# Peptides against a protein of PDB entry 4XPM: the designs that were tried, part 208

Target 1, 160 residues: chain A of PDB entry 4XPM
Amino acid sequence: VMLHSKNVKGFLENTLKPYDLHSVDFKTSSLQSSMIITATNGGILSYATSNNDVPKNSINEINSVNNLKMMSLLIKDKWSEDENDTEEQHSNSCYPVEIDSFKTKIYTYEMEDLHTCVAQIPNSDLLLLFIAEGSFPYGLLVIKIERAMRELTDLFGYKL
Target 2, 67 residues: chain B of PDB entry 4XPM
Amino acid sequence: DIKGTIAFDTHGNVIESTGVGSQRIEDIGDLSKVTLDAEGFAQVQGDSLLVHLYKRNDITLAVYTSA

## One batch from the design tools (peptide; made by RFdiffusion4, then SolubleMPNN)

Design b2_p30_6_s1 (from b2_p30_6, 12 letters changed)
Fold by OpenDDE base, seed 3:
Structure b2_p30_6_s1 (fold): chain B 160 residues (1-160), chain C 67 residues (1-67), chain A 30 residues (1-30)
Amino acid sequence: as target 1 above (160 residues)
Amino acid sequence: as target 2 above (67 residues)
Amino acid sequence: SLSDELDEFLKEMLDAIRERLAEKAREAAE
C-alpha cells in the first residue's frame, strides 16, 4: 500500500488534534503545524496548520507559508548538526526509539516561544515535524510524534 | 483528596501536570531519584503535601495529596 | 483515538495508586 499526497495531507491534519487526558483533567491545545520535510534541504513535502482563518492567495497566507519554510529549514539544520554530535544525542532532548525493528531518534527544540519536535522517518530521507505552543509539554509531544510515526510505515525507507 | 498531578518520562520531561503539580515542575528532579518498592510505588513527604509515586512502562505519575 | 490510549493508561496508573492507598489503610486498621 502506497501513501498518496491526499492521504499524507489528511494524516497530518489528524495529528493537529489536541490530547484530552480527562482521567487527570488535562487537555492540550491543537498543534500549530505538522509537516513532512526532506532531511536533505528542509523542503516541505506536505503540511497542515491549525490557523486556517487566512484568505487564500493573501499576503497573510504567503507570510504563513514563508514562516513554515523558515522554521523547517532551521529545524532541519539543527537536526543535521545534532546527528553529527554525540553529546547532543545523549542529552535529555534526544529520544532514541525503535519502531518495528527500525531505529530512529526524536529531538525536541525550543523555537522562541514554541515547542517543537522532529524525527526522521525510519531509514528515509524524510522528517516528521510537530510545532506546538509553549504550553504543550515536551514529554507528551514526544509521545505524540512517536505514535504518529507508527502510522507512517509506508514511508519507511523512502529515498528521494 | 487529590490536589494535583505530574506525569513525567525518564528524561524528566513533563507529560502532563494539573493542580498544584503545575506549580511544582521543579520537583521532578528529586522525584526521579526516589527509590521505588518492588511494585513500583513510593511516598514522599514534602512541605505540606504528600506525594504518591507510581512508575510503569517508563512513565512516572506523581499524585499530590494533603495526607 | 491516540489520546484515548494514553488517557486509559494514566487512568490505570491512578487507580493503582488508589488501590495501594486503600491496602495500606486496611493493614493499618488490622
Scores: peptide ipSAE 0.699, ipTM 0.940, DockQ to the pose 0.909
Fold by OpenDDE base, seed 4:
Structure b2_p30_6_s1 (fold): chain B 160 residues (1-160), chain C 67 residues (1-67), chain A 30 residues (1-30)
Amino acid sequence: as target 1 above (160 residues)
Amino acid sequence: as target 2 above (67 residues)
Amino acid sequence: SLSDELDEFLKEMLDAIRERLAEKAREAAE
């Protein structure tokens, strides 16, 4: 089944769900945001946020969206720099991964008090971006985004 | 008897932490260097607690106990 | 769910540690 725009939105909303590792009595908060952005300009193609209680068309909604735009652009810039920096690609903040036969990298970035994780969808012009609270551990965030990306095979190879 | 846990990956980043493990994240540096047996287990003294290690599929679980 | 998969994996690891501890305790008692 082809992944359509509405399906992408629903997928991103689903990624917001927290991890509940009750076997070890550990539970996270929900992700603050989940986005698919362009690797070229950091433009947001689709997004989901856990803050759904903001009135539509309110100043608070506008501010939150603008904040996401700024964060996505900043993270895209850092990602672009790291993709051209061999040293950064060998840091503990970079995870080379292989999904099926496709290779990509997962990067973790600290954004003020937030923990973020970004990965290029294999062979595409798109990035998947998770934004979480500082209490969300990076190792788990990496696992989360890797597992999520395995469900986006329809976007592999997508070019703008 | 479990006082806490830490799970971490091969990069030394935390996957989860609970109990006293949440206060001992700095132990990961040393725990990652511990030699495991053929079955993937080890036991080390960590401060006043014992640390029981098990590694599988690039994930290491550390369990803190009093004995 | 995705969290359930990891949770089950961690549970298996935790159980493995418990079993190793129990085995060593039995050996010490022999």
Scores: peptide ipSAE 0.699, ipTM 0.940, DockQ to the pose 0.902
Fold by OpenDDE base, seed 2:
Structure b2_p30_6_s1 (fold): chain B 160 residues (1-160), chain C 67 residues (1-67), chain A 30 residues (1-30)
Amino acid sequence: as target 1 above (160 residues)
Amino acid sequence: as target 2 above (67 residues)
Amino acid sequence: SLSDELDEFLKEMLDAIRERLAEKAREAAE
């Protein structure tokens, strides 16, 4: 089964759901945004946001989309820099992981008051990006994106 | 009686925190250095609270109790 | 769900701690 554009959108929307760890009485908010972007230019291929109450074609919607574009580009730039920096790859903000024999890395980045994490989809030109509120713990965010990537096997090896 | 919890990964990043644990995130630095027994457990006295540690699959859970 | 999996894992860890506490309490009472 191959992921189509509509399926990717649905996947990203599903990733927005919060973690509910009721056994320890801990629950997160929903992700602010979930995106698939290009590793080359930081262009957004697909995205989902938790705030859909903005009227279509409104100035607020335009600003929201522009903000996502800006964040995606900034994070892509940071990711690109870190991928070319061995020291950054050995920091506590970098998690090397292996999924189905494919190696990739998960990076966490602080963006103002937001917690973000990004990971290259294995052997692809694509990045998966999660943006959450500052209350969302980084360790949990890493687990979330790692588990999410395991469901994107259809995109493994995707080249632009 | 549990007063709070902290779960953290091998990088020292928080997975979850509740109760008094939410106010003691700085404890992770010291807790990560605690030597666990053969079964993955340890107990550490922290101020007026006792911290119970258990590690499995790269996740450490710290449970804070009064005794 | 993904959260359920982690939640169950944490529950198991918490239970393990409770069991260890109970075991030590029993040993101390002997």
Scores: peptide ipSAE 0.699, ipTM 0.940, DockQ to the pose 0.915
Fold by OpenDDE base, seed 5:
Structure b2_p30_6_s1 (fold): chain B 160 residues (1-160), chain C 67 residues (1-67), chain A 30 residues (1-30)
Amino acid sequence: as target 1 above (160 residues)
Amino acid sequence: as target 2 above (67 residues)
Amino acid sequence: SLSDELDEFLKEMLDAIRERLAEKAREAAE
């Protein structure tokens, strides 16, 4: 089954929803942004943001999109560096995980005052990227992206 | 009564924190080194509060109480 | 939902700690 662009967009929008752990009286904010980008160039294939109350084609929208492009490129570059660094792959910022029979890694990166998390969709040329406020704990962010990635099986093995 | 909680993973990163636990994130370093019993539990005196630990499936939950 | 799964897991862990606390309290009273 092929995953349509509209389905991907809707999926990313759903990932923006906060975690509500009411059993321990803990709740997060919504993700700032959720993106699928190319591992090769850092190009944005699809994205969702919590700041959707911006008029279309406005200067504010342009600035917002440009900011996402910048962040995606920076994170892709850092990810690429770490994928070629054995020491970084064994740091507390790297989580090797296995989904079904596919192996991948989850990385956490501090971007100014934001908490980010990125993971290569298994055996693909795509990265899933979450951007959250600094109040969103990294351990939870890792769990969130791992669980979300399990719903993207149609993209496993996707090559550009 | 529970004064707060910290949940953290095997990398020492926070999953959640509440109450006094939010003010004691630095405790994770020491708590991660505590030897747990066969059932995955431990009790540690941390500052003026008692910390109750339980680990399951790579997640450690720390519960802070007065006694 | 994804958050519900983790929430339930943490609830189970918290309940386990509460049960352990109750057990120790009984032992101390004996």
Scores: peptide ipSAE 0.700, ipTM 0.941, DockQ to the pose 0.890

Design b2_p30_6_s2 (from b2_p30_6, 12 letters changed)
Fold by OpenDDE base, seed 4:
Structure b2_p30_6_s2 (fold): chain B 160 residues (1-160), chain C 67 residues (1-67), chain A 30 residues (1-30)
Amino acid sequence: as target 1 above (160 residues)
Amino acid sequence: as target 2 above (67 residues)
Amino acid sequence: SLSEELDKFIQEGLDAIKARLEKEKEEALR
């Protein structure tokens, strides 16, 4: 099944869903944002946010989008730096993973009071980026983004 | 009687926490160094609480109990 | 789903720990 560009936003929206366990009393908030951005410039190709009640073309929506653009750029820059830093790649904030014989890395970054997680879609010019509240644990965020990438095989090898 | 839980990964990052476990995230550093038996279990006496460890598939579950 | 898998893991761990505790208790009462 081919994942077309028009279906990407729907996929990202589904990644926003929170976790609510039953074995123990544990639940998370929804992700604040889920994005696919370019690894080159940090440009947003597709995004979803949990704040869907903001009126279209309102000042609040514009500010929200602008904030996402800023965060995306900052995270891309830090990711780029870390990809060229051996020490950072061996920190507890970096998870080397292999998906269907493709290798990539998952990075966790604190951005103000937010917890973020970013990973290069294998062999592509694209990054998958999750932004969550500070209460969202990093270990769970890493597992979440890994599972999400496993569903994006159609984007593996995508070059701009 | 379970007082709380922590689940964490091999990097020491939290996957979930409940109860008193949410207040003892700093325990992960020491808990990650505990030697488990062949079946992935261990018990560690903590500050007034007993910690039960279960590890499987690179995830460690810590369960805090009074006894 | 991931949540279901996590629930399964946690429940497995809880049950296993409880089983070990009960076993130890029974052995101590012998």
Scores: peptide ipSAE 0.626, ipTM 0.928, DockQ to the pose 0.900
Fold by OpenDDE base, seed 5:
Structure b2_p30_6_s2 (fold): chain B 160 residues (1-160), chain C 67 residues (1-67), chain A 30 residues (1-30)
Amino acid sequence: as target 1 above (160 residues)
Amino acid sequence: as target 2 above (67 residues)
Amino acid sequence: SLSEELDKFIQEGLDAIKARLEKEKEEALR
């Protein structure tokens, strides 16, 4: 089964949804952005943003896309460095996980006032990237991205 | 009476926080070192509040109470 | 959903803590 571009976009849009607990008074904001990028160049293959009221081809859209490109590249570079640094892989910012017998790592990165989380889709050349406000807890962000990756089995092993 | 909560993972990162727990994230460092009993429970005096710990499936819930 | 699972966990923890406290009180009064 192959994921069509529209299906991937729709999936990423769904990942933006916030969490609102009822057992305790806790709720999150929506994710700012959700992206699938290449691990090699940080190129954006698909993305979703919580700001959906931006007219197409507007200056605001161009600026937002440029910002996403910048964030994608910066995070990809940091991820690449950490993948070659054993010390960083043993920090509290790195979560080794196993999904259906496939191993991967989840990294959390502070980007200015934003909380970000990135993970390599198992055995693929792709990274899943979440960008959230600083109020979004890292522990929850990690769980969220892990659960999202479990739904992307069609991309496991995807090579560019 | 519950004054707040913190849920955190094995890396000491917050999953959720409410009430006074949101103002006591720094407690996680000490709370993560507490030895739990066989059922996954513990109690710790944290400042003026009592902290009740419950851990299951690598998630720790800390509940702050006045007594 | 994740939110439902988290709610379930937290509620379970709250209930378990309450039950533990009640048990300890009963034992202390014996």
Scores: peptide ipSAE 0.628, ipTM 0.928, DockQ to the pose 0.914
Fold by OpenDDE base, seed 3:
Structure b2_p30_6_s2 (fold): chain B 160 residues (1-160), chain C 67 residues (1-67), chain A 30 residues (1-30)
Amino acid sequence: as target 1 above (160 residues)
Amino acid sequence: as target 2 above (67 residues)
Amino acid sequence: SLSEELDKFIQEGLDAIKARLEKEKEEALR
């Protein structure tokens, strides 16, 4: 089974959905963005954004895409640094996880006023990246990305 | 009556918060250190509110009440 | 869904806490 580009885009769009609990009065905003990027260069392979009200081919769309490119590169750089830093890997911002016998790590990063979460897709050259508003709790964001990765088994072991 | 809630993970990060819990995220540091009984429960008196703790599957739920 | 799972967990926790409170009250009255 192979994940096609259209399937990946649809998957990422689905991850944008907010949470609304009924046991307690708690709800979140939608994710601002969801992306699959390369671990090598931070290049965006696929992405979805919640603010799709921008006309295509407009200067605003170009700026928004450029912003995503910038963020992806910055987060990739931070991730790369942390992967080579034992202390950072033992901070509360790093979650070691195991999915189907594959080990990976989930990192949370504050990017200005945004909450971000990134994880290497197991044994791959790809990173899954969530960007949310500051009101989106990190613990929930971590659970969200962990569950999302479990659905990306077709990308496990993907090498560029 | 429940005045608020906080659910948090083993890293001390919030999963959800409501009511007064949303204003007491800083309590997680102390709450995470509380020793739970064999069934995963504890109670902690904090200022004017009583905090009820329940932990299962590495998630802790804190419920704030007046008594 | 994850939302449903979390909601269920929180509800279970709330119910468990309520049950514990009732148990403690009963024991205190003995």
Scores: peptide ipSAE 0.629, ipTM 0.929, DockQ to the pose 0.922
Fold by OpenDDE base, seed 2:
Structure b2_p30_6_s2 (fold): chain B 160 residues (1-160), chain C 67 residues (1-67), chain A 30 residues (1-30)
Amino acid sequence: as target 1 above (160 residues)
Amino acid sequence: as target 2 above (67 residues)
Amino acid sequence: SLSEELDKFIQEGLDAIKARLEKEKEEALR
């Protein structure tokens, strides 16, 4: 099944949803942003943000998009460096994962006051990137992105 | 009488925290080293709280109680 | 959903811990 741009956008929007547990009094904020970016250049192919109160074509929207572009590039750079660094791959911020016999890695990165998580979509030139507030726990963020990747099988093996 | 909880993964990263657990994230380092029994349980005495551990499927739940 | 799974796990753990505590209390009173 081919994922159309609209379908991908909708998928990313769904990943923004927070978690609210009932067994204990625990809830998270929504993700700030969810993106699919290129592993090569950090270019944004699709994105969703929880801040939908910004008018379209406004200066604030432009600044927001520019900020996302900056963050995506920075995280891509960190990811690229770590993928070429054995020590970083064995750090506590790296989670080796296997999905349908494809191996990938999930990385957690502190970005200013934000908690971020990035993972290469298996055997692809694409990265899935979550950006959350600092209150969003990393362990949960990792589980979240793993589950999301499992739903992106159509993008497995995607090459630019 | 639960005072708080922490759930954490095998990397020691938090999955959830509540109550006093939210203020005791630093305990994870020591809690992760505790030897669990065959059923996945352990108890650790804290300063004024007792910590109960339960682990299944690579997730550890720590429950803080007064006794 | 993930939230449901987490709730299930946590509830399972809470129940298990409570059961363990009760068992230990009973044994201590013997």
Scores: peptide ipSAE 0.628, ipTM 0.928, DockQ to the pose 0.903

Design b2_p30_6_s3 (from b2_p30_6, 9 letters changed)
Fold by OpenDDE base, seed 3:
Structure b2_p30_6_s3 (fold): chain B 160 residues (1-160), chain C 67 residues (1-67), chain A 30 residues (1-30)
Amino acid sequence: as target 1 above (160 residues)
Amino acid sequence: as target 2 above (67 residues)
Amino acid sequence: SLSEELDEFIKEMLEAIEKRLEEQKRKEEE
C-alpha cells in the first residue's frame, strides 16, 4: 500500500467541512482538526486544521502542532486501553461498524471542552481522528468519521 | 407547527437538534425507550409539547409540536 | 456531498412524520 501525502492531506482537509442540514436548519462548525495517526505510537502521519491563518513557523503554529501531537498521543493511549477492555467496548462511546466486510470500531472521547472521535482504519496500523468543538454532536461526529473511512479503502490493511 | 427536533442514534447520542429540541436533550433517555409501532412511529406526550418519533436505519427523529 | 446525503435522509424522515401526522388527523376527523 502506497501512501501519497498530498492525496491524504487533501482528503483530511476535505473532512474539515461542516455539516449543513438545511432540512432542519442545523449547521455545525468545521472540524478543528482531522488526522491520520499511528495506532502504535500515536505519531501523526498527516493532519489538517481549520485554522489556516496561522503564519508558518510562528509560535502559534508550533503550539498548535504540539497540541495536536499531545492530543494524538492521549487519544491513542485511551484507544489502546479501550481496545483491551471488554466493558469499554460495550459502552455508548464505542460503535462497532463494518465497512466492506471489514470490522472496526469508532470511539468517542471527551477531551476537555472538545469532542473527539477516533477509529482504526480497518486491518491497519492507522487511526483516523476527528477533533471538533464541544457543540459538535457525537452522533453526527460518528456518522462523519464512518462515512469518511469508507473513502480510505486504499489504506485498509496498511501496516507500518 | 414544529417547535423543534432531535435526531439521535442507537447509543442515545445526538445527531442534530433544533428549536425546543436543543433544550430537551435529556429527553433522549426516555424517548429511546419508547416502543415504536410496526412502521417505526410513536407519539409521546410531554409537559406542554407532543413528541412525534420516527426511526429508520438506526436513526430516530423526534419532532416537537404543540399538539 | 456527505452533508447533503444526510440532509436528504433527515428530510425524508421529516416528510414521513408529516405524512403520519396528516393521516392521524384524517382518522380523527372521520
Scores: peptide ipSAE 0.677, ipTM 0.935, DockQ to the pose 0.913
Fold by OpenDDE base, seed 5:
Structure b2_p30_6_s3 (fold): chain B 160 residues (1-160), chain C 67 residues (1-67), chain A 30 residues (1-30)
Amino acid sequence: as target 1 above (160 residues)
Amino acid sequence: as target 2 above (67 residues)
Amino acid sequence: SLSEELDEFIKEMLEAIEKRLEEQKRKEEE
């Protein structure tokens, strides 16, 4: 079944769900935001944010969306630079992974007080981007995005 | 009695932390250098706490106990 | 769910550590 726009939105909303590790009494907050953006310009194709008491179409919502646009662009730029920097690809913030014989990389970036994680959807012009609070551990964030990527096989190889 | 835990990956990044483990994130640097036995276990004495290590599938779990 | 999968994995690791501790205690008592 091919992912359509509605399905993608629903998928991103599901990724917002927190981790709850009952075995060690550890739980996270929900992701602040989850996005699919273009690797070319950092444009947002789809996004989901944690529900809060912000009136729709209000100035606060507009500011929130604008902030997401800014962050997506900044992260895209960092990602682009790192993809062309062998030294950065060997740092502790870069995770080479293989999903169904497709290779990609997961990067962690601190944006102000937020923890972010970005990964190129294999062989595509798209990036999956998670934005979380600073309390969300990077190691867990990497696991989360890697597992999420495995559910996006319909987007593998997508070119703009 | 478990006083806390730290789980971390091969890059030294935290997966989870609880109890006293949350206050000892800096221990990961040293814990990652500990030689594990053939079954993936080790014990390290640190301060007043004993740290029990177990690694499987690139995840290391550190459990802090008093003994 | 994804969290359940990881939680189960961590649980298994905890159980492995506990089992190891029990075995060591048994050996010390022998």
Scores: peptide ipSAE 0.676, ipTM 0.934, DockQ to the pose 0.917
Fold by OpenDDE base, seed 4:
Structure b2_p30_6_s3 (fold): chain B 160 residues (1-160), chain C 67 residues (1-67), chain A 30 residues (1-30)
Amino acid sequence: as target 1 above (160 residues)
Amino acid sequence: as target 2 above (67 residues)
Amino acid sequence: SLSEELDEFIKEMLEAIEKRLEEQKRKEEE
């Protein structure tokens, strides 16, 4: 199945949805942002944000986009450093996972007061990045991104 | 009756927390060291609350009750 | 949904704990 840009955008928008665990009366906020970026340069290929009420071309929208660019670059740099650091790969902030026999890692990063997690799409030059409020627990965020990656098999092996 | 819950993963990171559990995230360190029985259960007496533990598929659920 | 899947899993874990508690009470009453 060919992955079109609209399909990717729609997928990312869907990942923004909060978790609502009725059994224990626990509910999260929506993700602040969800992105697919390049592992090489941190360039944003696609993104979704929960704050869509900002007028188009407004100063607030521009600032929001600029903030996303900054965050993506910072996280990409941190990810790149950790991928070359054995100690960081054995920290509690790194989750080795296997999806359909493909191995990858999920990293959690505190960025200011935000909770983020990033994972390399298996065998690809792409990273999936979730940005959430500080109230979004890391364990749940990891589960969320792991499940999301299982739906991105079309991007497995994607090279720039 | 349940006073709160904490669910956490094998890294000690929170999956969810409710009630008194939200105020006792620091308990995860000790709870993760508790030896579970063959069925994956344990009980730990706290200060004033009893903690019921159950682990399945790398997720541990802690339920806080008064008894 | 993914949220519903996890919720159902947590629900099952809760039920397992409740069942264990009930079994303990039954044994104590015997």
Scores: peptide ipSAE 0.675, ipTM 0.934, DockQ to the pose 0.921
Fold by OpenDDE base, seed 2:
Structure b2_p30_6_s3 (fold): chain B 160 residues (1-160), chain C 67 residues (1-67), chain A 30 residues (1-30)
Amino acid sequence: as target 1 above (160 residues)
Amino acid sequence: as target 2 above (67 residues)
Amino acid sequence: SLSEELDEFIKEMLEAIEKRLEEQKRKEEE
């Protein structure tokens, strides 16, 4: 199975869905944004956002996209710094994980009042990035991105 | 009678919280230090609530009850 | 779904706690 651009877009849109834990009557909001970006430059390959109420080609849409570009670049830079810092890799905001014998790391970052997490798709030049409201717990966000990444095996080893 | 819950991971980050648990996220610091028995359970007496702990697969669930 | 998977896991943990409480009650009654 090949992940084409429209398939990736659809996948990211699906990741926006909230968690609903009926057993304890706990429900999150939808993710604000879900993105696949390049680890090298922070360029956005694909993205999905829950804020689709903005008219197309409006200045508000442009500003929204520009905001995503800015956030992706900032997070990529922080991620890159942490990947080159052994101390940060041992911090409480770093989760080493293994998926199908591939090792990667999940990082959590506070961005203003938003909760974000980012992870390198195993052996690839790509990062998966989730942006959520501050009410979305970090522990759950980490679980969400780890489980989502298991569905992106077609992108494992992807090099630019 | 469950008054609330907190689920948290090994990093002390919240997975979910409900009821009185949502107002006691700061309890995670102390709860994470509690010694669990061989089955992964513990009970901790709080101010007015009893906390029931259970850990499985790196997830700890705290259930708050009146007794 | 992913949400359902975690929910089921939390449910099982809740049930484990309830079971432990029931066992303790039974032992106290013996």
Scores: peptide ipSAE 0.675, ipTM 0.934, DockQ to the pose 0.910

